# Peptides against a protein of PDB entry 2FGR, part 75

Target 1, 331 residues: chain A of PDB entry 2FGR
Amino acid sequence: SSVTLFGIVDTNVAYVNKDAAGDSRYGLGTSGASTSRLGLRGTEDLGGGLKAGFWLEGEIFGDDGNASGFNFKRRSTVSLSGNFGEVRLGRDLVPTSQKLTSYDLFSATGIGPFMGFRNWAAGQGADDNGIRANNLISYYTPNFGGFNAGFGYAFDEKQTIGTADSVGRYIGGYVAYDNGPLSASLGLAQQKTAVGGLATDRDEITLGASYNFGVAKLSGLLQQTKFKRDIGGDIKTNSYMLGASAPVGGVGEVKLQYALYDQKAIDSKAHQITLGYVHNLSKRTALYGNLAFLKNKDASTLGLQAKGVYAGGVQAGESQTGVQVGIRHAF

## One batch from the design tools (peptide; made by RFdiffusion4, then SolubleMPNN)

Design b2_p13_4_s4 (from b2_p13_4, 7 letters changed)
Fold by OpenDDE base, seed 3:
Structure b2_p13_4_s4 (fold): chain B 331 residues (1-331), chain A 13 residues (1-13)
Amino acid sequence: as target 1 above (331 residues)
Amino acid sequence: SDEDIDFVLSQRA
């Protein structure tokens, strides 16, 4: 058997020109290029191609030394794997987010990521962003000539909020084709939650694709998130993303990504454009810079996620500019 | 998903 200790410390200086009051915020932030983390993982060969595994991973906040504590909320799984694929038990990325966020060139981190995986409706469930789930069982197939899939189910364990009695239940999965330079995936998911104390279904459909041309990579996402409420009507958001990345020399990568968030319930759009650069000083250490622009229209109040500095919204119809410059170190 | 850059800091057999 094996046990590996691993992690990332990513800390940055960040700036946003507007908070909810219209004032600038700046300081030391975390997780601008990769989410800072500490983890333990291991594998045991059981023979016959069967392996047991465990994975324990928590987020690190370098700016305050985890003042609020440490946990394994990023992942806490035990697994069996083999020729049949992999079965995981425990809190993890749900299959839909695990696969479909892979098309985000900013890796769902910092001020530049695709923000479609979001709690668009003030859902009262802990994971109403559709990223992770408690009490999760997941299955991932092998790759069969490019084709692969993942499925997951999370138990609600009779969690109640208001009149909702199945909060936290997740069912979802994806199908994908991954072959050489091409990747394409379709994901579907539903989570049970509550909005205003009333039962609500968070439905999500996501299509992703990427193609690596060698000299550059193109990536795209199409997503619809719908919070289906019995009272008050549905809260629907259509999110779109298109990005490109290219290696720079032998040590750098430049990324450009655009996203549009069409928030139907408030008839308002937000536009996000981000330019990023990563400079590898080594295989484990990098410098990076991100520049992001978020343009809110009408009633939209979205804010860039400068974790550790400011991750809240802005005033309706206001635009926000964000900058991150930092160091990422993996171990 | 977050970018996964993991290296072995320590490993036990």
Scores: peptide ipSAE 0.010, ipTM 0.501, DockQ to the pose 0.098; fails the geometry check
Fold by OpenDDE base, seed 1:
Formats: C-alpha cells, structure tokens, sequence
Structure b2_p13_4_s4 (fold): chain B 331 residues (1-331), chain A 13 residues (1-13)
C-alpha cells in the first residue's frame, strides 16, 4: 500500500488588453502553464496482478488561498486495475476529454489552450463543457500493439432542469493508436443537458493526432460540437487546432499553437494564436511566459482564459491580447 | 492529460 501527496502551484502575473467593456485587466492569476492542484493518490497490491487505487484531486487558487473553498472536483475516484486495464468509479475527466486534450500543447490551461471543450450553447448542466462528469464509471484498456481505448458512462440519477430529464447523463469513449512518436485518437460523446429549460443533447466528435520528431512535436485537433435542442436549430461549432513545440537548449520549450473556432449558429469565427515558453529551473520548478492573440470576427465574443484575472468575453468582433508570466512548482 | 479549463471557476472575480 502507498499514499502519495502531490500537487502543483502555478501562479502568474496576467494581463488582457480588453474585457467586455473594452478596458484592460491585470493582476495575479493562476494555472497559466499547468492547473494548480492538490491531490492524494495511492495503490494497494491485492495480489495476482490486481491493484486497488484511489485518487482525490482539487484545484488550488494561489491568488486568494482558495477563498471559495477546496473540493475534489478535479478527480475523486476509486479504481481496480490489472492486466485487463483499469475501471474507475467517481467524478473524473470523461474519457473523451482525458484523451483528446492530450494533444493540446498548452495543457488545456492558461491563455493558450484549445478551447473547443466548451459550453457553446448556454447549457444548464454543470459539466456542459464536456470535460468531466459526476457519477462516472470509466474503463481504460491496456495498450496492445499501440491500440487502446477508453469508455465512460455517467448516471443522470433522474436529475431534471425545466422539462428536461436525464440531465448529466454521459456516454462516450475513444479509440486510439499510441506507438512511439505517433499518437492518433477518435473520440465520440453524448451528454444530456438542458438549454432554456428544454432537453438538449450535447454531441461531440473529436479527432486528434501528434507526432514527435525529437527536434519538434506537431499536434492537431479537429472537433465538432452540436447542441441539439428540443426546440430550435442545432448550435454547432467546428474547432480546429494545429500546434508545434520544440525543446530549446535542453532546459526550455517553445510552443506555438493556432486554433479556429467556427461558430455556425452565429456564422462567426474566432482565431487564436499563442506563443509560449517554459524555462525549467529544475525538474520541478519552471518559469513560463505566454502571449496570446484572439481575433473575433462578426458576432464572436470569445475571450482568453486568464484565470484569476479575467476569463469573460469581449465585445462582438473585438480582438484581445493576453500575457501571462509565472512560476510553476510541482511537488 | 489531467489538465482542463474550468470556466465556472475562472469566472470568479
């Protein structure tokens, strides 16, 4: 039996040049390179190749010391694992997000990440961004000859919003090929939710791939999200991402990532481009800087996610520039 | 990856 205390404290100074009023915002933000977290995990060898595990993890907000509290909403699982793979019970990343966000070179946090995993339709479910689920059962296969898969089901527990039932139900999974420098995955998911008190299905399809050339890594994502409303047309977004990263001098990493969000319901596009640099002071401590540009067209109002400073939208058709400079420490 | 953006938590101002 083992128990490990682990975490990351990532805090930055952040700036965005425009908020919803057109004013600049700046201050101390969190989670610019990695999500700040505190966790406990452990395993017990049950013999015969079977292991039990637990994982409890919550987000840390270094700027205010978790003034709003601490919880284990990032992950709270108990598991059995062995030659058959791993079964998890509890709140976690859904399999689709767990696998497909791995192609995001900005680690799905800060001002530079792929923002496709989003609540595009004012869904009323707590997890309508498609990232996590309550009441989740997940299964992950071993890697066999490169092939692997993950599946998940979350119980709705008869949750209702307005006239919508089955809110919070998730079903989804991915298939993947991971072999040496190559990774490729296809994910499919459906989540039951509500929009305007009416039943809505959040359907998601995501294709991801990466290749590590040693001197550089290329990564890409293709995603379609559809909120299929009981009344009204579908709210569809096509999201695209292409990124590259390269080691610098053995102690640093430079990253460049572009994303396009084609928001069909409002016939508007947003373009995101981010340059990032991480400088490793040690194995556990790094300095980092991110520079992001978000260009909204037409009715698009997307904003960069400078957590702890400003993560709201901007005026329609406005562009936003964001900067984060911070320290990441892992323990 | 275990990283994500929590939009709800990010709206704390």
Amino acid sequence: as target 1 above (331 residues)
Amino acid sequence: SDEDIDFVLSQRA
Scores: peptide ipSAE 0.009, ipTM 0.543, DockQ to the pose 0.059; fails the geometry check
Fold by OpenDDE base, seed 2:
Structure b2_p13_4_s4 (fold): chain B 331 residues (1-331), chain A 13 residues (1-13)
Amino acid sequence: as target 1 above (331 residues)
Amino acid sequence: SDEDIDFVLSQRA
């Protein structure tokens, strides 16, 4: 049996040139390269190839010392694993997000990540971004000649919002091929939620692929999210991402990523382009810088996610520029 | 890593 304490403290100086009022914001932010976290995990060998595990992980906010408190909302699982794969019980990344966000070269954090995993419809559920779920049971297969899969189901536990029942119910999974330099995945998910107090299904389909050429890596995502409402019509977003990364001088990594968010319900697009650089001072410590540009068209109001400084939207049709410079330390 | 996913509740329209 083993217990490991682990974590990341990632803190940055961040700037965005526009908030919802059109004013600039700047200050000390968090999680620019990796999400800051504190966790405990462990395994127990039960014999015969069977292992028990636990994982408890919460987000750290270095800028304010977790003034709002600490919890294990990132992950709180107990598991059994073996030749059959792994079964997890507890709050976690849903299988679709766990796999498909792996193609995001900005690690689903900071001002540069793919933002497709989002609550596009003012959904009233707690996890309407499709990233995590409460009351989750997950199963992950082993890798068989490259092929692997994950499945999950989250219980709603009769949660209601307005007239909507079954809020928080999740069902989803992915199939993937991971072999050498190639990774490709297809994910499907449905989550029950509410919009305006009315029952709504959040449907999601995501395709991802990456290839590591050694000298560079190419990665891409294609996603459709649809909030299916009985009244008012569907809220559909098509999101696209293409990114490239390359090692620099053996100690650095440069990243460039583009994303397009086609928000069908408002007939508006947003374009995101981000340049990032990570400089490894050691295996545990890195300096990083991100430069992101977000162009909203028409009624789009998307904002870059400069956590700890400003993560809100902007005025319709406005562009936003963001910068993060920070330190990441893993322990 | 697959574990490095942001916990952003503010990803709401």
Scores: peptide ipSAE 0.009, ipTM 0.517, DockQ to the pose 0.074
Fold by OpenDDE base, seed 5:
Structure b2_p13_4_s4 (fold): chain B 331 residues (1-331), chain A 13 residues (1-13)
Amino acid sequence: as target 1 above (331 residues)
Amino acid sequence: SDEDIDFVLSQRA
């Protein structure tokens, strides 16, 4: 058996020019390039190609030393793996997010990421952003000539909010083709939640693709999220992302990513464009900078996610500029 | 991906 301690500490100086009051915010933030984390993982060879595994991972907040506590909400799984693939039990990324966020060139982190995986509808479930789930059983296939898939089911355990009796139930999965420079995936998920105390289905469909040309990588996402409410109509968001990255001088990477969030329920769009640069000082340590622009139209109030500084919304129709400059260290 | 961020849950009022 093996046990590995691992982690990332990513801390930055961040600035956003507008908060909900129209005021600037700045300070020390976290997780600008990668999510800061502390984890333990290990495997046990059970013979015959079967392995047991565990994974415990929690988020680290370097700016305040985890003043609000530490938990393993990022992942807390036990698994069996072998030639058949891997079965996981426990809180984890749901299969759809695990796969489809991989196309985000900003690693679903900081002020530049694709923000489609979001609670667009004031859903009352704990994980209505579609990223993780409690009480999750997941299965991941091996890669068969490029083809792979993941499936998951999370038990609601009769969690009730208002009149909704199945809150937290998740069912979803993806199919993918990963071979050489090409990756492409389709993900489908449904999560039971509540909005305004009423049963609501969060339906999600996501397409992702990337191609690594060696000199540059292109990546894209297409997503529709729909909160299907019994009363008040559906809350639908179509999200689009296109990004490019390129290595620079063997030690750096430049990234440019655009995202569009078409929020149908409020007939409003938001445009996000982010320029990022990572400079590797070593295999473990990097400096990085992100510059993001978020343009809200009409009733849109989206804000950049400068974790640790300001991650709230802005006034309707306002634009926000964000900057992060930080250090990422992996161990 | 093992990378993610916990976005603000509610965007809509």
Scores: peptide ipSAE 0.009, ipTM 0.445, DockQ to the pose 0.051

Design b2_p13_5_s1 (from b2_p13_5, 7 letters changed)
Fold by OpenDDE base, seed 4:
Structure b2_p13_5_s1 (fold): chain B 331 residues (1-331), chain A 13 residues (1-13)
Amino acid sequence: as target 1 above (331 residues)
Amino acid sequence: PFFLGTDEPFPPV
């Protein structure tokens, strides 16, 4: 058996020019290039090609020293793996997010990421962003000539909110082709939640693709989220992303990503463009900078996610500029 | 065995 202690400490100075009051926010933030984390993982060979595994991972908030405490809400799984693939029990990324967020060039964190995996409807469930689930069983296939898949089911455990039952139930999966420079995936998920105390289905469909040309990588996402309310109109968002990354001078990486969030329930669009640079001081330590511009149109109030500084919305139709400059260290 | 640190890429999310 083996046990590995691992982590990332990522801390930045962040600025956004507007909050919900129209005022600037600045300070020390976290997780601008990678989510800061502390984890334990290990494997045991059980013989016959069967392995047991565990993974315990929590978020680190380096700005306040985890003043709200530490937990394993990032991942807390036990697994069996073998020629059949891997079965996981416990809180994790849902299969759809685990696969489809891999196309985000900003690693689903900081001010630059694709924000499509979001609670678009003021859903009252804890994981209405479609990223993780409690009480999750997941299965991941091996890779067969590039083809792979993942499936998951999360138990609701009779959780209720208002008149909504089955809150937190997830069912979803993806199919993918991953071979050399090409990756492509289709994900489908449904999560049970509540909006205004009423039963709501969060339906998600996501298509992702990337190609690595060696000198540059292109990546794209197409997503539809739909909060289907038993009472009231559906809350639908179509999200689009296109990104490119390229190595610079053997020690750097530049990233450019555009996203469009077409929020149908409010007939409003938001446009996000982010320029990022990572400078590797070593294999484990990097400096980084992110510059993001978010243009809300009409009734859109989206804000950049400057974690630890400001992650709230802005006034309707307002544009927000964000900057992060930080250090990432992996151990 | 116990290991401190890793060079393996972590899931981004």
Scores: peptide ipSAE 0.162, ipTM 0.844, DockQ to the pose 0.888
Fold by OpenDDE base, seed 2:
Structure b2_p13_5_s1 (fold): chain B 331 residues (1-331), chain A 13 residues (1-13)
Amino acid sequence: as target 1 above (331 residues)
Amino acid sequence: PFFLGTDEPFPPV
């Protein structure tokens, strides 16, 4: 058996030029290049190619020292693995987010990421962003000649909100092809939630692909989220992302990513463009900088996610500029 | 055994 203590401390100075009042925000923020975390993981060989595993991981907030406490809400799994793949029990990334966020060149964190994995509808469920689930059973196949898949089911445990009686139920999965420079995936998920105290289905479909040309990587996402409501009509968002990254001087990486969020229920679009740079001082320590621009149109109120400084929305139709400069350290 | 750190690539999320 083995136990590994691991983590990331990522802390930045962040600025956004507008909050919900139109005022600038600045300060010390967290998780600008990678989500700050503390984890414990381990494996036990059970013989015959069977292994037991555990994984406990929580978010670290380096700006306030975890003033709201520490928990294992990032992952808290026990697993069995072997030639059949891996079965996981416990809170984790849902299979769809685990696979499809891998195409985000900003690692689903900071001011630059693809924001499609979102609660678009003021859903009242704890995980209405489609990223994680409680009470999750997951299965991941091995990679067979490039082909792989993952499936998950989360129990609602009769969680109720208003008249909704199945809140937190998740079913979803992906199929993928990962071979050499190519990755491509299709993900499908449904989560039960509530909006305004009424039962609502969060349906998600996501396509992702990337290709590594050696000199550069290209990556893309196409996503539809749909909060299906019995009353008031559906809240649909189509999200698109295209990004490129390239190594610089053997120690750096430059990233450019564009995203479009077409918010159908409010007939409003938001455009995000982010330039990022990472400078590796070592295998474990990097400096980074992100510059993001978010243009809301019409009724759109999206904000950049400068975690620890400002992650709220802006006024309708307003644009927001964000900057993060920070240190990432892995241990 | 107990290990400190990982040389694994940063997991995306």
Scores: peptide ipSAE 0.133, ipTM 0.824, DockQ to the pose 0.835
Fold by OpenDDE base, seed 1:
Structure b2_p13_5_s1 (fold): chain B 331 residues (1-331), chain A 13 residues (1-13)
Amino acid sequence: as target 1 above (331 residues)
Amino acid sequence: PFFLGTDEPFPPV
């Protein structure tokens, strides 16, 4: 058996020019290029090509030293793997988010990421962003000539909110083609939740693709999220992303990403554009800078996710500018 | 394949 201690400490100085009051916010933030984490993982060879595994991972908040505590809510799995693929038991990324967030050039963190994996409807479930689930069983296939898939089911355990039953039930999966420079994936998910104490289905469809040209990588996402409420119309958001990254001088990476969030229930759009730069001081240590612009239209109130400084909304129709400059260290 | 978990930001608490 082997046990590996691993982690990332990512801490930044962050600024946003507007909060919900129209005031600027600035300070020390976390997780601007990668989420800060501490983890334990290991494997045991059981013979015959079968392996057992475990993975325990929690978020680190370097600005306050985890004042609110530490947990393994990022991942807490036990696994069996072999020629058949991998089965996981425990809290993890749901298969859809795990695969489809891989097309986000900002690693689903900081002020630059694709924000489509969101609770768009004030859903009352803890994981109504569609990213993780409790009580999850997941299966991942091997890669067969480029083709691969992942499936997941999370038990609701008879959790109720108001009149809603089955809260926290997840069913979902993806199919993908990953071959050399090409990746393409289709993900489908449904999660049971509540909105206003009433049963609601969070339905999600996501298409992702990327191509690595060597000199640059292109990546794209198309997503539709629907909160289907028992009373009232569907809360639908169409999210789009297009990004490019390129290596710079063998030690750097530049990233540019655009996203559009078409919020149908409020007939309002938000536009996000982010420029990022990572400078590798070593394989494990980097300096980084992110510059993001978020333009809300009409009734849209989206804010940039400057974790540790300000992650709230802005006034309707307001634009927000964000900056992060930080250090990322991996161990 | 060990997918390095992509980053759900937990809300800063």
Scores: peptide ipSAE 0.024, ipTM 0.647, DockQ to the pose 0.080
Fold by OpenDDE base, seed 5:
Structure b2_p13_5_s1 (fold): chain B 331 residues (1-331), chain A 13 residues (1-13)
Amino acid sequence: as target 1 above (331 residues)
Amino acid sequence: PFFLGTDEPFPPV
């Protein structure tokens, strides 16, 4: 049996030029290049190629020292693994997010990431962003000649919100091909939630692909999220991402990513463009800088996610500029 | 055994 203590502390100085009032926000923020975390994990060899595992991981907020507390909401799993793959029990990334966020060059973190994995509809479920689930059973296949898959089911446990009796039920999975420089994946998910106290299905389809040319990597995402409401019609968002990264001088990485969020329910688009740079001081320590521009059109009110400083919206049709400069340390 | 500071990959998200 083994136990590993691990973590990341990522803290930055962040600035956004507009909040919901049109005022600037600045300060010390968290998780600009990677989500800050503390975790425990381990394995036990059970013989015959079977292993037991555990994983406990929580978010760290270096700006306030976790003033709101610490929990294992990032992951709290027990697993069995072997030649058949891995079965996990407990709160985790849902299989769709675990795979499809891997195409985000900003690691689903900070002001630069693909924001498609979002609660687009004021869903009342705890995980209506489609990222994680409670009461989750997951299965991950081995990689067979590049082909791999993951599946998950989360129990609703009869969680009720208003007239919705199945809140938190998740079913989803992905199929992928991961071989050498190529990665491609298709993810499908449905989550039961509530909007305005009414039963709502959060349907998600995501395509991701990346290719590593050695000198540069290209990555892309295509997503549709649809909150299917019994009353008031569907809340549909089509999200698109295209990114490129390149190594710089053997110790750096430059990233450029564009995303488009076509918010159909409000007939409004948002455009995000982010330039990032990471400078590796070691395997474990990096300096980074992100510069993001978010252009809302029409009724769009999206804000950049400067965690610890400002992650709210802006006024409709307003543009927001964000900067993060920080230190990431892994242990 | 107890390990600190593993070189094992961290989940991105």
Scores: peptide ipSAE 0.118, ipTM 0.834, DockQ to the pose 0.805

